Peptides against a protein of PDB entry 1BH9. Designs and how they scored, part 114

Target 1, 89 residues: chain A of PDB entry 1BH9
Amino acid sequence: FSEEQLNRYEMYRRSAFPKAAIKRLIQSITGTSVSQNVVIAMSGISKVFVGEVVEEALDVCEKWGEMPPLQPKHMREAVRRLKSKGQIP

## One batch from the design tools (peptide; made by RFdiffusion4, then SolubleMPNN)

Design b2_p29_7_s4 (from b2_p29_7, 11 letters changed)
Fold by OpenDDE base, seed 3:
Structure b2_p29_7_s4 (fold): chain B 89 residues (1-89), chain A 29 residues (1-29)
Amino acid sequence: as target 1 above (89 residues)
Amino acid sequence: SLGLLTPEAEAELQKLAEEFIRELTRKLL
């Protein structure tokens, strides 16, 4: 895919994590209420994560001699590689 | 969808993102 297509996809993904859903997820873990600022911060961090995973997955797909669309195996490998590089926890 | 991911890959990405959020929540809160 072209850089333009990737950019459009990333912009789409940056709107794919509603704050209400993130708040609900966090509160399901902590068992207590979470501040708006924490939800905003986590939303931003999650958007960056998604963008980095997709970019890495495209690289994985190419290096495996395959063509998009990306498959689950590319996503899983991308996360593994990003963790190995220390780019994500 | 722009077709960069299969529906299955989209679902996997969502799962991985939620796991990521859970891990950060556990570490930071």
Scores: peptide ipSAE 0.686, ipTM 0.930, DockQ to the pose 0.729
Fold by OpenDDE base, seed 4:
Structure b2_p29_7_s4 (fold): chain B 89 residues (1-89), chain A 29 residues (1-29)
Amino acid sequence: as target 1 above (89 residues)
Amino acid sequence: SLGLLTPEAEAELQKLAEEFIRELTRKLL
């Protein structure tokens, strides 16, 4: 896929993290309320994460000599690689 | 979607994103 196609997909995926869902997820972990600004920040960070994972997964797919569409194994390997590179915690 | 990911891959990505948020939450909040 072209860089433009990837960018369009990333923009699409970045719309998939509604603040309410992020807030509920965080609060389910902390057991207490979380501020709107924390939710906004976490949403932004998560959107970046999604873009980085998809980009890495495309690289994984190519390096494995496989063809899109991407599969779960590409997503899992992408995250593993990003962690090993220190790009995500 | 744009067909870049299979439906199963999209589901996996969502799962991984939630795990990512959980990890950051534990570290930062």
Scores: peptide ipSAE 0.686, ipTM 0.930, DockQ to the pose 0.699
Fold by OpenDDE base, seed 1:
Structure b2_p29_7_s4 (fold): chain B 89 residues (1-89), chain A 29 residues (1-29)
Amino acid sequence: as target 1 above (89 residues)
Amino acid sequence: SLGLLTPEAEAELQKLAEEFIRELTRKLL
């Protein structure tokens, strides 16, 4: 996929995590209300995460000599690699 | 959809993202 196609996909994926869902997820963990700023920050971080995982997964797919569409194994490997690189916790 | 990910991959990505958020929440809040 071209950079343009990847960008369009990332924009699409970034819309998959609405603030309300992020807020509910965080609150389910903390057990208390979460500020709007925290939700905004987490939403932004999550959007970056999704984009980086997809980019890494495409690289994994290519390195494995496989063709899109990406599969769960590419996603899992991408996250493992990003963690090893220290790009995500 | 651009067809970049299979539906299964989309589901996995969402799961991984939620795990990521949980981990960050644990560390930051």
Scores: peptide ipSAE 0.689, ipTM 0.931, DockQ to the pose 0.697
Fold by OpenDDE base, seed 5:
Structure b2_p29_7_s4 (fold): chain B 89 residues (1-89), chain A 29 residues (1-29)
Amino acid sequence: as target 1 above (89 residues)
Amino acid sequence: SLGLLTPEAEAELQKLAEEFIRELTRKLL
């Protein structure tokens, strides 16, 4: 896949975290209301996460000598690698 | 979609994203 295709995909995927959905998810964990600024920050961080996982998964797929489309095993391995690099918690 | 992920991979990504948000929420809030 070209860089252009990857960028378009990331832009598309970053629309997958509506403010209301993020707010509800956080509140289900904390048990209390959260501020708009927290929701905005978490939304932005989550969108970056998705992009980084997809990029890493493409690298994993290539290193394993496999061809897209990406599979669940590539996504799981990508997250493991990003954690080991300290790029995500 | 652009066919970059299988439907199963997209489902996995969503699951991983939710786990990520849960972990960040626990650590930061």
Scores: peptide ipSAE 0.686, ipTM 0.931, DockQ to the pose 0.718

Design b2_p29_8_s1 (from b2_p29_8 with T2K Q4K T11K T15L E18K A22E H23N)
Fold by OpenDDE base, seed 4:
Structure b2_p29_8_s1 (fold): chain B 89 residues (1-89), chain A 29 residues (1-29)
Amino acid sequence: as target 1 above (89 residues)
Amino acid sequence: MKEKLEEALKKLQELILKEMIENPEKFQF
């Protein structure tokens, strides 16, 4: 699983993350097979995660008195804030 | 196993964040 794959699949714009890719990623870390349900769950969590980051980034953008589209600086600040809130690791 | 799954999720989230930062246009309407 790579950033390039995420880019290619444009996961945010889809209803679900590519299951096969996620499955491979999970299995590469766990060292064992994982169920379809685990993949589905992780895909869902990831989708929500993206949404939360975007939401925070939009808030950053607004608080900075700026207008969309979101820029890298908004995303970076969003991540920082979410980490500070303990909402992301 | 649970800890490994959590690790997997964290890794995935890291990848997502990197992609979002580098290509924010891919993650907005």
Scores: peptide ipSAE 0.594, ipTM 0.906, DockQ to the pose 0.521
Fold by OpenDDE base, seed 1:
Structure b2_p29_8_s1 (fold): chain B 89 residues (1-89), chain A 29 residues (1-29)
Amino acid sequence: as target 1 above (89 residues)
Amino acid sequence: MKEKLEEALKKLQELILKEMIENPEKFQF
């Protein structure tokens, strides 16, 4: 992918998980209030996580001889591969 | 709390994966 595509994706990755939404999600799961630092940490981890999945999906797409846009089948295969590698739970 | 946070992270990642699989168009370049 081009530098421009990477830049657009990075912008998306930065905005996809607003802190307020992440905080609400975490609190809904834990049942308790969470600190800003926890939200920041989980937001960062989530951004990295999305990046890993997208990169794997792009690799799948390429290896299958296909071109973007990514489809559900690419995402599903990426997840399967990443789980198999132990890179995601 | 550590265990709860780890669980929260795992569940968050599961939700993210579900969203990415169901709506890959939202995660395009």
Scores: peptide ipSAE 0.597, ipTM 0.905, DockQ to the pose 0.676
Fold by OpenDDE base, seed 2:
Structure b2_p29_8_s1 (fold): chain B 89 residues (1-89), chain A 29 residues (1-29)
Amino acid sequence: as target 1 above (89 residues)
Amino acid sequence: MKEKLEEALKKLQELILKEMIENPEKFQF
């Protein structure tokens, strides 16, 4: 994978979680209003989480001798591997 | 509140995983 691809992905990851949507989701789960700091933290954690999953999925693609775009099978395998390692819930 | 936030995070991550598996094209570079 090229540096350019990683850079584009990083930019995508940074913008993929609209604060308003995250805030609404958190509040729907907690049943109470949450601070902007909580939203920021939750968004950040989520971005890191997505990054870890995508990184694993890309590794799966490579190990399977395949190329992007990522497919459901790559994501499923990535999740399985990460869960097995105890790296994600 | 801590427990609820942890619950929220777990649920969010579950939803994210579901979305990533069902729509991987939305998570490309």
Scores: peptide ipSAE 0.594, ipTM 0.904, DockQ to the pose 0.704
Fold by OpenDDE base, seed 3:
Structure b2_p29_8_s1 (fold): chain B 89 residues (1-89), chain A 29 residues (1-29)
Amino acid sequence: as target 1 above (89 residues)
Amino acid sequence: MKEKLEEALKKLQELILKEMIENPEKFQF
């Protein structure tokens, strides 16, 4: 991918997850109130997680000789590869 | 508690992956 594409991706990667939405989702899963620190930690982990998936999907797209936008097939393949590498659960 | 948080994270990531696969347009750069 070009430097321009990388730059746009870097900006995207630096975006923050909405804390309130993350808090609600975590509490929905845990069934209990969670601390701000837990929300911050989970948000950070989630952001890195999304970044890794997108980065892998872009690599898939490139290796398949295709161009963005990313499609479901790129995301599915990225997930498969990352699981195979043991980089995501 | 720790195990519950790990479970929560796993479920969160599963939901994220589902969203990314079904709605990749929301994750474009």
Scores: peptide ipSAE 0.597, ipTM 0.904, DockQ to the pose 0.646

Design b2_p29_8_s2 (from b2_p29_8, 11 letters changed)
Fold by OpenDDE base, seed 4:
Structure b2_p29_8_s2 (fold): chain B 89 residues (1-89), chain A 29 residues (1-29)
Amino acid sequence: as target 1 above (89 residues)
Amino acid sequence: MEELLKKALEELQRLILEEMIENPERFQF
């Protein structure tokens, strides 16, 4: 995939995770209120994380000789590969 | 709290992966 496509995805990724949704999810896990700074940090980490997974999935799609849109099989394979590399839990 | 936040991050990442696998259309560009 081209750098232009990845750039478009980067723009998408910046707006994909509303702070309110991230805050609510973190609070559901911690059982307590979360500060704005923690939400900002966690949101940033999550966006980087998603970007790495999508990049891997796009690579899988390309290597399989297929075209977008990404399908569950591409995501599953991407996750498997990233776990194997120790890049995701 | 640090350990709790680490656990939260790990769980968040797990949930994100599940969402990405089940609903890849939400992560297209």
Scores: peptide ipSAE 0.589, ipTM 0.907, DockQ to the pose 0.618
Fold by OpenDDE base, seed 3:
Structure b2_p29_8_s2 (fold): chain B 89 residues (1-89), chain A 29 residues (1-29)
Amino acid sequence: as target 1 above (89 residues)
Amino acid sequence: MEELLKKALEELQRLILEEMIENPERFQF
């Protein structure tokens, strides 16, 4: 993949998880208010998580001899592989 | 609270994966 594609992905990753949305989602799960530091931590972990999944999905796509865009089958296979490697829960 | 936050993170990750699988076009570069 080109450097331009990777750069566009990095731009996406930085904006994918706005703090307000993450805070609301966490609070809906926990049932109580959440500190800003927890939101920041959860946002960071989520961004890394998405990055790992996309990176693995791109590898799956390449190894299957296919080209982007990524499809559901690439994402599902990426998740299976990452779980097998113990890289995601 | 740590256990609750751990469960929250796992649920968040599950929801993210569902979104990625159902709408992969949103995660293209």
Scores: peptide ipSAE 0.585, ipTM 0.905, DockQ to the pose 0.680
Fold by OpenDDE base, seed 1:
Structure b2_p29_8_s2 (fold): chain B 89 residues (1-89), chain A 29 residues (1-29)
Amino acid sequence: as target 1 above (89 residues)
Amino acid sequence: MEELLKKALEELQRLILEEMIENPERFQF
């Protein structure tokens, strides 16, 4: 990865999972207020999770002899593979 | 609470996957 690619990905991760939105989502599921530390942890785990899925999808794309951008078929196959490997539930 | 948080994480991951499949263009480098 180039520095520019990493920067764009980091910016995406921040915009895709804003703390306030994650907090609201967690609270809607738990039915009660959650601490800031829990939100931070959940946000971090989610960002790592996205990275793992993207990495697998890029691998799928490459193995199929295709080039980015990633398409729904790459993402779906990545999810299937990760579930099969037990890396995601 | 631990179990609820685990459920929350699993649901969050499910929603993320749906978003990634539906809108892969948002996750490009």
Scores: peptide ipSAE 0.592, ipTM 0.907, DockQ to the pose 0.692
Fold by OpenDDE base, seed 2:
Structure b2_p29_8_s2 (fold): chain B 89 residues (1-89), chain A 29 residues (1-29)
Amino acid sequence: as target 1 above (89 residues)
Amino acid sequence: MEELLKKALEELQRLILEEMIENPERFQF
């Protein structure tokens, strides 16, 4: 898939993670308040993370001779591959 | 705090993966 297609996805990715929700999640785990900078960092990391998974899923889809939309099987396989490569914990 | 933040990130990533697998239609170009 082209970089243009991925770029359109990136537009979505940039807006998909509301800071308030991320902040609440972090605080539920840390047990304390976190700074805006921490939330921004975590949000950014998450967006990059999603992008990497989607790119792998698109690659899986293509390698299987299929076309979007992505299906659960593409996502599951992408995650498996990325974990195998040590790119996902 | 560093370890807690790491755990928070890991949990967030886990939840994201679950969402992506269950609802891939939300992650399309």
Scores: peptide ipSAE 0.593, ipTM 0.907, DockQ to the pose 0.678

Design b2_p29_8_s3 (from b2_p29_8, 11 letters changed)
Fold by OpenDDE base, seed 5:
Structure b2_p29_8_s3 (fold): chain B 89 residues (1-89), chain A 29 residues (1-29)
Amino acid sequence: as target 1 above (89 residues)
Amino acid sequence: MEEKLKEALEALMKKILEEMIADPSRFQF
């Protein structure tokens, strides 16, 4: 995949998870208000996580001899592989 | 709080994965 494609994806990834939504989810679990810094940290972790999953999915796609766009089957396989590697809970 | 944050992170990760599987096009161009 071209560097351009990766750059476009990175740009998208950076805006994929709005702080408000992340904050709500966290607070739903913790039962308490969370700081902006916590939200920022969780957002950052999420972005890295997404990148790793996409990378794995792209690898799956290539190894299957297929071309983008990624399909659910690529994502499901990527998740399975990452779980087996202990990289996903 | 640490345990709760860990739980929150895992929940978030699971939700992200569900969304990625449901609509891969959202995460690519």
Scores: peptide ipSAE 0.547, ipTM 0.890, DockQ to the pose 0.706
Fold by OpenDDE base, seed 2:
Structure b2_p29_8_s3 (fold): chain B 89 residues (1-89), chain A 29 residues (1-29)
Amino acid sequence: as target 1 above (89 residues)
Amino acid sequence: MEEKLKEALEALMKKILEEMIADPSRFQF
C-alpha cells in the first residue's frame, strides 16, 4: 500500500484514542490518578499498536485479493495473526 | 504499580482491538 494511504490511516489512528480517554481507562485500572507522562507514554504505545494492527490488516486484505476499506474480517484475521506471532497477547 | 501499569496496557490493547473490529472506519479514511 502507498505511503499516502498509510499516512492517512495514521492520522485517523491518532484521533481514535484521545489522551482523556486513555487517562480515564488507566485510572480505572490503577484506582489512582496518573501522571501526564504515563498518559503520554500510553498514548504513544497506543498509536504504534494501532498502526501495527492496521498494517497487518492491510496485509491480510491484500493477500485475500481485496481492496480497502478494511472490514471487521480483516481486523479479526490481523489480530489472530499477530497473536500467533506473539506480537500481541 | 508496575503490575497495574501492565494491567492497564493489556486492558487498553484489548479495548483497542475490540473497537477496531467493531468499527474499522474509525481507524482509516
Scores: peptide ipSAE 0.542, ipTM 0.886, DockQ to the pose 0.677
Fold by OpenDDE base, seed 3:
Structure b2_p29_8_s3 (fold): chain B 89 residues (1-89), chain A 29 residues (1-29)
Amino acid sequence: as target 1 above (89 residues)
Amino acid sequence: MEEKLKEALEALMKKILEEMIADPSRFQF
């Protein structure tokens, strides 16, 4: 895929999970108040995580001889591969 | 504490994956 296509995915993954949403989700899980620094850290990790998944999914899409947009099957396969590699939990 | 945060992060990751699989278009032009 072209650099432009990859850049678009990068732009979207960077804004896909706003801090407010991350904070709410974490607090709903922990049941306790979460500091801004924790939210920032979690957001950063999440952004990297999303990027790795998208990049792997694009690779899957290409290997299967298909073109974007990415479909659920590409994402599911990407996750399986990344877990197999031990790159994501 | 730290263990709870780790659990939260892993849960967050799972939620993110569910959203990515459910609506891949959210992460595309």
Scores: peptide ipSAE 0.537, ipTM 0.884, DockQ to the pose 0.604
Fold by OpenDDE base, seed 4:
Structure b2_p29_8_s3 (fold): chain B 89 residues (1-89), chain A 29 residues (1-29)
Amino acid sequence: as target 1 above (89 residues)
Amino acid sequence: MEEKLKEALEALMKKILEEMIADPSRFQF
């Protein structure tokens, strides 16, 4: 897929995780207050992570001879592949 | 603290994946 196509997806990924929501989620997991710096770091990692998953899903979609929009099946397969490659936990 | 953050990140990633699978449109144009 082209850089243009990926860029369109990036626009959505950037807004997918508001800091407030990320903060709440992290705090629910850690059970403690989380600093802004931690939220920023976690948000950044999450954004990159989403990008990697979307990119893999697009690759899956293409390899299956299909076209966007991505479907749950592409995402599920992407996750399986990324896990098998050790790119995600 | 470092270990807690690591665990939190992994849990967050798991949650993200669930959301992405549930609604791919949220992450794409």
Scores: peptide ipSAE 0.545, ipTM 0.889, DockQ to the pose 0.613

## One batch from the design tools (peptide; made by RFdiffusion4, then SolubleMPNN)

Design b2_p30_3_s1 (from b2_p30_3, 11 letters changed)
Fold by OpenDDE base, seed 3:
Structure b2_p30_3_s1 (fold): chain B 89 residues (1-89), chain A 30 residues (1-30)
Amino acid sequence: as target 1 above (89 residues)
Amino acid sequence: SLEEYIERVGRELGFPQEVIDELISIASLL
């Protein structure tokens, strides 16, 4: 990664989905209350998913000899590659 | 599948199995 790409990746790595938003989303699906631990877990899994896609997209961008920021084409290619590897559903 | 992904990542993050099972149950409603 370039220095700029690393900085952007670290910002993504430090970001988190708001717990309240995740809780509301889950409860809209289940129709019942959800525990704090389930909200934390869902948030964590979602963060890992996004992080894996972003990491792959940054790699694609670099391999294509392009400069940040990430573009939709990098994200699409990243998802395609991760699916082909069986890393994401 | 989504359920398989939740199981894998949940274990990697060290979440209790009870929580993972509940997440999978929720995912099955999607």
Scores: peptide ipSAE 0.440, ipTM 0.887, DockQ to the pose 0.906
Fold by OpenDDE base, seed 1:
Order: sequence, then structure tokens, then C-alpha cells
Structure b2_p30_3_s1 (fold): chain B 89 residues (1-89), chain A 30 residues (1-30)
Amino acid sequence: as target 1 above (89 residues)
Amino acid sequence: SLEEYIERVGRELGFPQEVIDELISIASLL
């Protein structure tokens, strides 16, 4: 990654989903209370997922000879490529 | 699959297997 791309990636990486929102979402699915560890784990996995997609999207943007910020087309292509590689579901 | 992804990433992050299993169970409800 270029310095600019790395800076953008770090901005995305520093973002986080509120634990309360994640907890509510999970509980709406299960119909019961969930442990703190499950919330932490779900948050972590979700963050990794977003990070992997953003990382791939930055690579796509660079390979296409385009400049930040990322556009929806980069994100869609990233998801498609990661699915093709079997890296994400 | 989503379950396989949770297993892989959960293991990479060092989560206890019991937590991973619970996440997979939750994912199955989607």
C-alpha cells in the first residue's frame, strides 16, 4: 500500500461497532441473553471481516490505477474476489 | 461457508472453542 492508502486503511481499522448494538442484534436473533465473551468475539470477527474487505478494496483501487477514497465499485469487486478465493463466505 | 469463516477467524483471533461454537450456533439461526 502507498502511504495514502495505509492512512485510509488505518482510519477504517480504528472504527468499531458499539458493543451495545452488537449485543442487541445477537439477542434479537437468539431470543435470549448473550455473554460478554460472545459479544466481544462477534465484534472481533466482524472487524476482521471489514478489515479484509477494505484491504482487498484498497488493492483493487491501486491495481486499477485509481486514487482514494474507496468507492462502492472497489468494495463490490473486493467482496467478489475474496469470495472467489474462498477467503470470505 | 459462514460457519467455516467463523471457525477460521475465531481460531486466528485466539477465541476459546466454546465461544466459537456458540457463534456458529448463533450464525445457524440467520
Scores: peptide ipSAE 0.445, ipTM 0.887, DockQ to the pose 0.915
Fold by OpenDDE base, seed 2:
Structure b2_p30_3_s1 (fold): chain B 89 residues (1-89), chain A 30 residues (1-30)
Amino acid sequence: as target 1 above (89 residues)
Amino acid sequence: SLEEYIERVGRELGFPQEVIDELISIASLL
């Protein structure tokens, strides 16, 4: 990682999905209330998923010799690579 | 699969199996 990419990545890693938003989303699917632990777990797994994609996209951007910010083409290539590796569904 | 991903990541994060199972159940509704 370049210094700039690492800084952006670290800032992203410190972020979290709002629990209220996750709870509302799950409730819209189930039609019922969900436990706090399920909301926490869903938030954590979602963060890991997005984090893995962003990390791969940063790697793609660097390997292509390009500079931040990330562009849609980096995100698309990242998803493609991670799927081909069986890293994400 | 999505369910396999939830299982893997949930285990890596140390979540209780009962919580992972509930997440998988929710995922099956998608």
Scores: peptide ipSAE 0.440, ipTM 0.887, DockQ to the pose 0.877
Fold by OpenDDE base, seed 4:
Structure b2_p30_3_s1 (fold): chain B 89 residues (1-89), chain A 30 residues (1-30)
Amino acid sequence: as target 1 above (89 residues)
Amino acid sequence: SLEEYIERVGRELGFPQEVIDELISIASLL
């Protein structure tokens, strides 16, 4: 990764999904309240997922000889590649 | 599958198995 790509990735790494939103989403699915630990865990797993996709997308962008920022086409290709590798569902 | 992904990542992050199981249960509703 270039320095610019690394800096952007670090910014993404610092971000997180708000617990309240995650809790609401889960509760909308289950119809009941969920524990704090489940919300924390879901947030963590979601962060890992986004991180893996972004990392792959940055690699795609570089391999295509294109410059940041990431575009939808990079994200779509990243997901396809990660699925092909069996890394994400 | 989504359930397998949750199991893998949850384990990597060191979450208690009971929490992982609950997440998998929730994921199965999707």
Scores: peptide ipSAE 0.454, ipTM 0.890, DockQ to the pose 0.926

Design b2_p30_3_s2 (from b2_p30_3, 8 letters changed)
Fold by OpenDDE base, seed 4:
Structure b2_p30_3_s2 (fold): chain B 89 residues (1-89), chain A 30 residues (1-30)
Amino acid sequence: as target 1 above (89 residues)
Amino acid sequence: SLEDYIRRVGKELGFPQEVIDELVEIASLL
């Protein structure tokens, strides 16, 4: 990896969905307060989801004979493939 | 389904069952 690629990876690794935003989103659905554990869990699951998509997108990029960084077309194809595999809803 | 996904990933991450159940319930409201 180039330094630039490594930096992008580090930023991705450090990224997280803000708890406040997740809490607001869930509460908008439930219409009531949500526990901290649910917020943490939802945040974690969301991160895993993104990770799975990114992993698949990297595979798509490679299979198409292209090089990083990932492009929207890779992400879209990744989602399609993961859905086809039944790995994501 | 989204509910199945939550169950799978929640278990993989080692979340308490009660939390997973609550998330599944929330997801069912979508």
Scores: peptide ipSAE 0.445, ipTM 0.887, DockQ to the pose 0.923
Fold by OpenDDE base, seed 3:
Structure b2_p30_3_s2 (fold): chain B 89 residues (1-89), chain A 30 residues (1-30)
Amino acid sequence: as target 1 above (89 residues)
Amino acid sequence: SLEDYIRRVGKELGFPQEVIDELVEIASLL
């Protein structure tokens, strides 16, 4: 990664999904209340998923010799690659 | 599958099995 890409990735890595939003989303699906631990776990898994995609997209951008910020084409290619590797569903 | 992904990542992050099971159940509703 370039220095700029690393900086952007680090900023993302420090971010987190709001617990309240995740809780509301899950409750809309189940129709019942969910525990704090379930919300924390879902948030963590979601962060890992997005992080893997972003990391791959940054790699694609770099390999294509292009400059930040990430574009939709980088994200699409990243998802394609990760699926082909069996890393994401 | 999404359920398999949750199981894998949940274990990697060290979540309690009961929490993973609940997440898998929720995912199955999608």
Scores: peptide ipSAE 0.431, ipTM 0.885, DockQ to the pose 0.842
Fold by OpenDDE base, seed 2:
Structure b2_p30_3_s2 (fold): chain B 89 residues (1-89), chain A 30 residues (1-30)
Amino acid sequence: as target 1 above (89 residues)
Amino acid sequence: SLEDYIRRVGKELGFPQEVIDELVEIASLL
């Protein structure tokens, strides 16, 4: 990682999905209320998922000798690589 | 699978098993 990429990644890792939005999404699926712990857990897992993809995309961008910001092609390649490794579904 | 992913990541994050199980159930509804 370049210094710039690391700083951007650190800022990203500090972000979180809004609990209210996650709660609404889950409730739309289940048709009933969900516990706070389930919302927190789903938010955390979702954050990890996106984080893994972004981290891989940053690696792709660097290996291709390209500069930020990330482009759709980096994200697509990242997802492909992670799936091929069996790291994400 | 998505369910396997949730199990892996949930355990890595140290979530209670009952919470992981509920998340897996929710995921199975997708």
Scores: peptide ipSAE 0.433, ipTM 0.884, DockQ to the pose 0.880
Fold by OpenDDE base, seed 1:
Structure b2_p30_3_s2 (fold): chain B 89 residues (1-89), chain A 30 residues (1-30)
Amino acid sequence: as target 1 above (89 residues)
Amino acid sequence: SLEDYIRRVGKELGFPQEVIDELVEIASLL
């Protein structure tokens, strides 16, 4: 990554979903209470997913000779590529 | 699949298998 790309990636990496919101979402699905460990794990997996997509999108942006910030087209292409590679569902 | 993704990433992050299994179960309800 270029310095600019790294800085933007770090901004995304530092973001987080509120634990309370994740807990409520999971509980709405299960119909029962969930443990803190499940919430933490789901949050972690979600963060990894976002990170993988953003990382790929930054690569796409760079390969297309474009500059940050990332645009929806970069994110869409990133998802397409990651799905093609079987790295995300 | 989403379940396969959870298994892969969960293992990469070092989560206990019981937690991974529970997440997979939750994912199957979607």
Scores: peptide ipSAE 0.435, ipTM 0.884, DockQ to the pose 0.908

